# Designs tried in a protein design run: peptides against a protein of PDB entry 6RGO. Part 131

Target 1, 392 residues: chain A of PDB entry 6RGO
Amino acid sequence: MALKLLGFNQDATCFSVISSNKGVTIYNCDPFGKCFELEKSTSNDEELDFLVEMLFSTSLIAVVDKTIGASKRKKLKIVNTKRKATICELTFPHEIMDVIMNRKIICVVLKSDQIFVYDISCMKLLRTIDVRGEKLKSTSKFRNSEAVGDIGVRVSLSTDNNSILCYSSYSKSDKENAPLNDIVVFDALKCIQINVLPAVHQSNIVCIACSPDGMLMATASEKGTIIRVFKTIDTENDEPILVNEFRRGSRPSRISEMKFNHDNTLLACVGESDTIHIFALPVTTTEADANEDDTLQQSSHSLSSSINGLQYISKGLANRFGKIIVSKIPTQSQQRHVAYIKIPENAKYRIGFPKDTTNTIHICGEDGNYLVYSIPRNEVGPCTLVKSNTFD

## One batch from the design tools (peptide; made by RFdiffusion4, then SolubleMPNN)

Design b2_p9_8_s2 (from b2_p9_8, 3 letters changed)
Fold by OpenDDE base, seed 5:
Structure b2_p9_8_s2 (fold): chain B 392 residues (1-392), chain A 9 residues (1-9)
Amino acid sequence: as target 1 above (392 residues)
Amino acid sequence: TEYEDIEIS
């Protein structure tokens, strides 16, 4: 049976799939089982395609029928799964490419490179972001929309109520073919642009992850060899702060998804490769002035893993052309994964981090496997399988 | 409101 993965919800308590025979199915992770099914609206043997965005473990979902030939690819349905009722229907001028939400905001990404930002509580439009409109002011030529394959605006939204939206934008290059290699950080509630990270990669950004708190973002380009982690809001001397540069691999491979865990200590990535990579982020110990003198001499041999100081090479060379060149971390300072999961070749997988177990990762595959792994803390190595379930 | 009946599954 052809399964297509839609992904995990924000806290990895549920995942959604398209089954060729049944339509959209939502599974609960614990206890494992079906919690909702959308019946196929048509008896036709057409290949089903859907977007489904869940609001955590709530009965609210956003659904787009992407099935070929359907006039519905421009319609967003907000559905109450418990009532099996449509709450709201929105129609867009262009095909919907992505839908993301949290408890406050729904963002709808169109094939036109527009982002529609809604207040979820009333479905009021707060803002339309036109990512092309900024480019069209610089380049008078309409790109013929036809040959825009898999390269479109990418988005990620913080799962918290601050609703930090990170999206890819076109660089201010005089080239007709400007890459989507800038990042804009946007307060989706206030509708204010907070930050702009110019030229974070040399090629188009194909994957973005925002941290749950919106304080960090991870980016990957079409090459998928390097992942960069930035602060979203904080700047140093009006320049973007590069926190980490991770090396996924030496060979180009598309990254389809990245996720932070809930405490910002881990970043996972999955894609076309046989390996899920998990990277460790430096814990910013805020030195709380714990002045309390309690001299308990426990000689914990701190294995001082000499993480040689990541010298923040904040020296952006502001070249004479106003292009901030994000300083690349030297290749020797590129961190590798601390953990990994091997997945079947040619199987698409999705990833999620549960809220309460920061060293656990949930994965699901188009092979019908739902797997829970424990992430090693002290050693670089494989994750350990804790739980396995199958779905159809 | 139309959202008052949103339950945790």
Scores: peptide ipSAE 0.130, ipTM 0.863, DockQ to the pose 0.096
Fold by OpenDDE base, seed 1:
Structure b2_p9_8_s2 (fold): chain B 392 residues (1-392), chain A 9 residues (1-9)
Amino acid sequence: as target 1 above (392 residues)
Amino acid sequence: TEYEDIEIS
């Protein structure tokens, strides 16, 4: 059967799929099994398309039916899965492109490059963010609808209650075709812009991941060869702090998803390539835990790859044209993956990090495989398969 | 009210 993956929830306890014959199914990861099914409303052989966002392991989901007609693509339903009841229905002026949530906030991304920010507890609109801004309203002829389906505003939301929203924005360029290569960091609760990271890539940003605590952000462009990790809130001399630059590969390949683990020690990426890459982030040793005296002499040959904290003082060459060029880490100092998973060619996969096991990753494929891998800590190599299940 | 009945599974 043709499966389409929707992805994992925030803590990787559940994942959602579209089955052509059944509709939307939500699976629980442990114990593995179906926990919810949304039946197909139509007997037609039409390709099913949905957005589904689940609130952790709760009975709360947000659903958008994208299958039939321009009207359905503009409707968000909030559903209680246990009651099988619609709690709320919202209608938007434009097609819904994405929906993200945490315990406080729902963000709805429209095809108009607008982000609607809601208080989840009452569905009160807190903010409408117009990413094009007022100046671009006059000249933005709708990008011709057919060819540009893939280039839109990307968003990521922290899974914590601080509700840090990272979104892609248009660089200030006098050119009609400004790239979506700026990042805005936004406090979704206070509705305040915290930071702006200008020109973080040369081309449009196609993937963003916020850390669970909202302190880090990963970005990838259409090229998908380089992943950059920034601090979200902290700045140095009013300039963005680049923490890491990772090389996924030498060949261009789209990254569809990135995720941080719950302790910000790992970043995973998946996309059109045969490989899930896992990168290690430098652990900021807070000085506090140095005091536990445990004398165990185990001669761990820590391959302390001294990640010399090259404080790349990004001397932002403010070129005469006001483009802050994020200082590129030299290609020789670009970090590689520390772990990887091989996946079938042409199978789309999604990734999630469980909260309870920082060295475990959950993956699921349109091939009907749900897989749990252990991530090696002390060596660079393949992940080890721990559990496997199949779904239809 | 309607959100008070949201269960954690």
Scores: peptide ipSAE 0.202, ipTM 0.884, DockQ to the pose 0.097
Fold by OpenDDE base, seed 4:
Structure b2_p9_8_s2 (fold): chain B 392 residues (1-392), chain A 9 residues (1-9)
Amino acid sequence: as target 1 above (392 residues)
Amino acid sequence: TEYEDIEIS
């Protein structure tokens, strides 16, 4: 059967799939099995298309039926899976492109480049973010929305209660075709913009991942060759902090999904390539624990070496090209993956990190495989398959 | 509230 993957929930305890014959199925990861089925609303042999966002392992799901007609694609249903009841139905002015949630917030992304932010507890609208309206304030020309169906606003939300929302925005460039290559960091609870990371890539951002705690964000452009990791909130001299720059590959390939593990030590990416890449993040030692022990009196001698290094005053012309912020960050050596998983060519996979096992990754494929891998800690190499299941 | 019976599945 043709399967379409919807992905893992926030803690990788469940994943959702569309089966052409059955509709939406949610699988539990451990013990492996079906936990919910949503029947197709139509008798027709139409290609099923859905958005499904699950609230962790709860009976709460958000569902958008995208299968038939422009009207259904504008409806969000909040469903209690235990009661099999619709709790709430919202209708939007434009097609729903994405839905993301945590325990506090639902974000609904529209084809209009609008983000609707809701309090999940009462479905109260907290904010409408108009990414185009922000662009129009900065750039005089409307880009007609029709032309590039695959370029839209990307979002990621922290899985914690701080509810840090990262979204792609249009660069403040005088260019008629400003790319979606800025990132806005937004407190979704307070409805406050916290930070703006301008021009994080040269082309449109196609993938964003927020860390579970909202302190880190990973970005990838249409090229998918470089992944950048930034601090979300912290700045250095009012400039964005680039934590890491990872090389996925030399060949362009779309990244469809990125995820941080629960402790922000790993970043995984998946996409159109035959390889899931896993990158190691530097452990930020919080200075707090360093205070105890080593009173060792190392009498390090004051070698006063007077290196008279030449002040070359290069008066280089300040050309007005929008300096990608990356040019001020010391050229971090592009790091490679520390681990990888080989996947079948042309099989779409989704990734998730379980909360309790930071060196384990869950993956599922449109080939009907659910796989659990162990990530090597002390060596660069392939992940080890620990568990496998099949689904239909 | 409409979500009082939202439980772990």
Scores: peptide ipSAE 0.189, ipTM 0.886, DockQ to the pose 0.097
Fold by OpenDDE base, seed 2:
Structure b2_p9_8_s2 (fold): chain B 392 residues (1-392), chain A 9 residues (1-9)
Amino acid sequence: as target 1 above (392 residues)
Amino acid sequence: TEYEDIEIS
């Protein structure tokens, strides 16, 4: 049977799949099993396509039927899975490309490069962000460059209640084909733009991950060779703070998903390559004031000791035109993965980090495997398989 | 609110 992965929920307690024969199935990770099924509404032999976003381990899901020929590609359904009832149905002017949510906010991304931001508690529209309209205010020509292919606005939302939205935007270039290589950081609750990171890559951004707390973001371009991690809110002299630059590989390969773990110590990436890469982030030891209380120095030899050397404050080279270009970290300062998982070639996998175990990663494949791996802390190497389940 | 009855599973 052809499986299509929809991904994990925010805390990796559940994952969603499309089965060609069954429709949408949601699996619980622990104990492993089916927790919800959405049956195929049409008997047509059409290839099923859906967006399904689950709100943590709640009975709330957002569903979009993206099946080709379906008039439903513009409809968002909010469903209570326990009641098997549609709570809300919204119709959009354009096809829905993505849906992302947390406990406060739901964001709907349209093919028109519009982001609709809703208060999830009442489905009140808080903001419409028109990423093209912002470009058109900067560039006088309406090129209907139908972005040929899978290039569109990418979004990521913090899983916390701060609801930090990161989205890709068009660079302020007089060029008719300005790339989607800027990042906007947006407070989705207050509907305020917090920050703009200009030209974070040379090509379109195809993957964004926000940290759970919204303090960090990771970005990857179409090349997928370099991952950059930035602070979202904090700036240094009104310049973006580049925290890390990771090298996934030397060969171009698309990154489909990135995730931070819950304590911002790890970043995982997956895509078209045979390898899930896990990178270590520098643990900012807040110097907690050494108040004298004698209790057990379990020497957590944090992974920090070997990485501490190269705080290259990459001062952005303001080019002669006053555009902040994120200075490339020297290739020698580009960190590689600290851990990896080998996956079957051409298998699509999705990743999730469980909340309670910062050194564990959940993965699921279109091959019908749900796998739990332990991430090594003290060595660079393969992850260890801890649990395996199969689904159909 | 319409979501007050969202149960955590």
Scores: peptide ipSAE 0.038, ipTM 0.760, DockQ to the pose 0.100

Design b2_p9_8_s3 (from b2_p9_8, 4 letters changed)
Fold by OpenDDE base, seed 2:
Structure b2_p9_8_s3 (fold): chain B 392 residues (1-392), chain A 9 residues (1-9)
Amino acid sequence: as target 1 above (392 residues)
Amino acid sequence: EKYEDIVIS
């Protein structure tokens, strides 16, 4: 049977799949099992295509049936899984490309490069962000460059209540084909732009991850060789703060998904390669004031001690045209993975970090495997398989 | 019934 992965929910307690025979199935991770099924709306042997976003372990899902015709691809259904009822149906002017949510906000990304931001509690529209309209205000020519292929606005939302939205935007270039290589940081609750990170890559951004707390973002371009991690809100002299630059590999390979763990100590990436890469982020030891209380110095030799050396404050080279170009960290300062998982070649996998176990990663494959791995803390190496389940 | 009550219940 052909499986298509929809991914994990925000806390990796559930994952969603499309089965060609059954429709959408949501699995619970622990205990492992089916928790919801959405049957096919049609008996046709058409290839099923859905967007399904689940709100944590709640009864709320957002569903887009993309299987049949341009009309269905423009409809978002909010469904209560316990009641098996559609609570809300919204119709958009354009095809829905992505849906992302947290406990406060739902964002709907359209093929028109529009982002519709809703208050999830009442489905009130808070903002329409027109990423093309912002470009057109900067560039007088309406080129209907139908972005040929899978290039569009990418989004990520913090899983917390702060609801930090990161999205890719077109660079302020007089070039008709300006890349989607800027990042906008947006407070989705207040509907305020917080920050703009210009030209974070040389090519279009194809993957974004926001940290759970919204304080960090990771970005990858079409090349997928370099992952950059930035602060979202904080700036230094009105310049973006590059926290890390990771090297996934030397060969170009698309990254399809990135995730931070819940304490911002790890970043995982997956894509078209045979390898899930896990990178360590520097633990900012807040110097908690050493108040004297004597209690057990379990020497958590944090991984921090070996990484501390290269705070390269990459002062953005303002080019002669006043554009902040994120200075490339020297290739020698590019960190590699600290852990990895080998996956079958050409198998699509999705990743999720459980909330309660910061050293555990959940993965699921279109091969029907749900796998739980332990991430090594003190060594660079393979992750250890802890649990395995199969689904169909 | 508030939408929140329908979703969180």
Scores: peptide ipSAE 0.035, ipTM 0.758, DockQ to the pose 0.113
Fold by OpenDDE base, seed 1:
Structure b2_p9_8_s3 (fold): chain B 392 residues (1-392), chain A 9 residues (1-9)
Amino acid sequence: as target 1 above (392 residues)
Amino acid sequence: EKYEDIVIS
């Protein structure tokens, strides 16, 4: 059967899929099994398309039916899965492109490059963010609808209650075709812009991940060869702090998803390539835990790869045209993956990190595999398969 | 019902 993956929830306790014959199914990861099903309303052989976002392991889901008609693509339904009832229905002026949530906030991304920010507790609109801004309202010739379907505003939201929203924005260029290569960091609760990271890539940003605590952000462009990790809030001399630059590969390949683990020690990426890459982030040793005296002499040859914190002082060459060029880390100092998973060619996979096990990753494929891998800590190598289940 | 009671219940 043709499966389409929707992805994991925030803590990787559940994942959602579209089955051509059944509709939307939500699976629980442990114990593995179906926990919810949304039946197909139409007997037609039409390809099903949905957005489904689940609030952790709760009975709350947000659903957008994208299968049929321009009207359905503009409707967000909030559903209680236990009651099988629609709690709220919202209609937008434009097609819904993405929906993200945490325990406080729902963000709805429209094809118009607008982000609607809601208080989840009452569905009150807190903010409408117009990413094109007022200056571009006059020149909003709708990008010709057919060819540009893949380049839109990307968003990521922290899973914590601080509700840090990272979104892609248009760089200030006098050119009609400004790239979506700026990042805005936004406090979704206070509705305040915190930071702006200009020109973080040379091309459009196609993937963003916010850390669970909202302190870090990962970005990838259309090229998908380099992943950059920035601090979200902290700045140095009013300049963005680049923490890491990772090399996924030498060949261009789209990254579809990135995730941080719950302690910000790992970043995973998946996309069109045969490989899920897992990168290690430098642990900021807070000085506090140095005091426990445990004398155990085990001569662990810690391959302390001294990640010399090359404070790349990004001397932002403010070129005469006000473009802050994020200093590129030299190609020789670009970090590689510390772990990887091989996946079938042409199978789309999604990734999630469980909260309770920082060295475990959950993956699911359109091939009908749900897989749990252990991530090696002390060596660079393949992840070990721990559990496998199948779904239809 | 508070929205929280509908979501968490």
Scores: peptide ipSAE 0.037, ipTM 0.764, DockQ to the pose 0.116
Fold by OpenDDE base, seed 3:
Structure b2_p9_8_s3 (fold): chain B 392 residues (1-392), chain A 9 residues (1-9)
Amino acid sequence: as target 1 above (392 residues)
Amino acid sequence: EKYEDIVIS
C-alpha cells in the first residue's frame, strides 16, 4: 500500500497521511488511532496527491486536492472533520504549493511565488505578498517550471498567536537567475515586514523552520550541509542575528523538514538521508533566573567558547543598507548534532515535537511506522525508542 | 457556519 506523509500538526498530537486506497487519514498520537478519514473522490487508480493542514487538535482542516486536473490544484477547502462538511472554499489564480496555519492566520503559497495571508476566523484576505516583486513582473519568463520543479518560495509560521511568518525571497541582484536565498520575517497579523535577512545561503533556500514563539528561525539550502539559526527580530543589544550554525553532514543531502521544540532548546532536521539530526540550541538565560542552582554551569562552558568566535565577525561590514549577515563562521565552529535517529534510507519521514515533553520527538514514515523517541540530555548519542505503532 | 463550532479536543 503506497503511503504519502503529509506531516504532524503544530503540537505533534496528530499526523496526516495519504493512503492510495482510502484517501486522507488523520491519526491521533496518544492514544494512537484513526481520528478522521477523507475518502477519495475518484474511483480511478490515479496517484493521490493532497495538501492537508490540521489546526492543532481541532476539527478544522485545510485541504487541497492535487490529484486531478489544474482546476482542483487551485482550490482550498476548509473542512469541519466532526461535521464532515466543507465550511469554506477558495479558488486561487495559480496552483497551491503549500498551506500553513495557526490559531489566527492561514497562509496559502502559490506556484506564482505569491503568499495569500488570511484571518482564519473569517477567511478575510489580510495581505497578498508578491515575492517576485515589481522588477521580475517584466520578465514574463515563467521559468519553465518543468525543469526546476522543486525550487519555490518556502514558508514557516510561528505556532503562537504572534503569527511570525518567515519566507524565502529572491536576492536583489539584477541577475535574471537570482537565487531564493533571502529571508523575509513578516508579522502576519499586522501585515508588516519586521526584518530582511539577505543572502543567508549561497544557493536557494529549500527548508525553513520558525520557532513556536517566532523568536528563532532555521534555514537550509539545496546543499543541506549547513543549517543556520537566526533571531527573527533585531535585539537592541549589538547581539549577532546569526546565533547558531550546525553541520548536518559533509555530503550534500536535501533537508525536507526542520522543527524546533516548544522551549527553543532543540532543532531537529529530516530529509533524504538515513539520519534525523537533533541539535542543541544555547538557552538564552534571561538575567532574572540568575538566582537559582549553580550546578548547570559546567555543561554551558564548552558551548560558550564557540559563541565568542561569532562576536568577531559582526564588527566588519556594517554598511547602513544591509547587515551582511553571512560572515563565514569558521568551519571549525560548526556544531554537530547532539542526538540522532537512524531511519530506513528509502523511507520519507516527518518530525514533530510534542508540547508536554521537551525531550521527546514524534516521527512517522511512509513505511507505516509511528515512533516516539526520547532524546538524551547529557550525552551525544542515539535517541531511545519509547513507543512504536503501525498505520496503513 | 461559524468557526465557533470547531471542536477543540
Scores: peptide ipSAE 0.038, ipTM 0.759, DockQ to the pose 0.095
Fold by OpenDDE base, seed 4:
Structure b2_p9_8_s3 (fold): chain B 392 residues (1-392), chain A 9 residues (1-9)
Amino acid sequence: as target 1 above (392 residues)
Amino acid sequence: EKYEDIVIS
């Protein structure tokens, strides 16, 4: 059967799939099995298309039926899976492109480049973010939305209660075709813009991942060769902090999904390539625990080496090109993956990190495989398959 | 509806 993956929930305890014959199925990861089924609304042999976002292991799902007609693609249903009841239905002016949630917030992304932010507790609209309206204030020309069907606003939301929303925005460039290569960091609870990361890539951002705690964000462009990790809130001299720059590969390949593990020590990416890449993040030792012990009186001798380094006053022309943030950050050596998983060519996979096992990754494929891998800590190499299940 | 009524059945 043709399977389409919808992905894992926030803690990788469940994943959702579209089965051509059955509609939406949600699987529990452990114990492995079906936990919910949503029947197709239509008798027709139409290709099923859905958005399904699940709230952790709860009975709450958000569902968008994208299968039939422009009208259904504008409807968000909130469903209680235990009651098998629709508890809320919202209709939007434009097609729903994405839905993301945590325990506090639902964000609905429209084809209009609008983000609707809701309080999940009462489905009250907190904010409408108009990414185009922000662009129009900065850049005089409307990009006709029709031309590039695959370029839209990307979003990621922290899985914690702080509800840090990261979204792609249009660069403030005098260019008629400004790319979606800025990132806005937004407090979704307070409805306040916290930070703006300008021109984080040269091309449109196609993938964003927020860390579970909202303190880190990973970005990838259409090229998918470089992944950048930034601090979301913290700035250094009013400039964005690049924590890491990872090289996924030399060949362009779309990244479809990125995820941080629960403790922000790992970043995984998946996409059109035959390889899931896992990168190690530096452990930020909070300076707090270093205060105790070692009073070792190392009498380090004062070697006064007078290196008379030449002050080359390069009067370099301040050309007005929008300086990509990367030009101010010392050339961090592009780090490679620390671990990888080989996947079948042309199989779409989704990834999730379970909360309780920071060195474990869950993956599922449109090939009907649910796989659990152990991530090596002390060596660079392949992940070890720990568990496998199949689904239809 | 209350969040509890949404998530808790």
Scores: peptide ipSAE 0.040, ipTM 0.768, DockQ to the pose 0.140

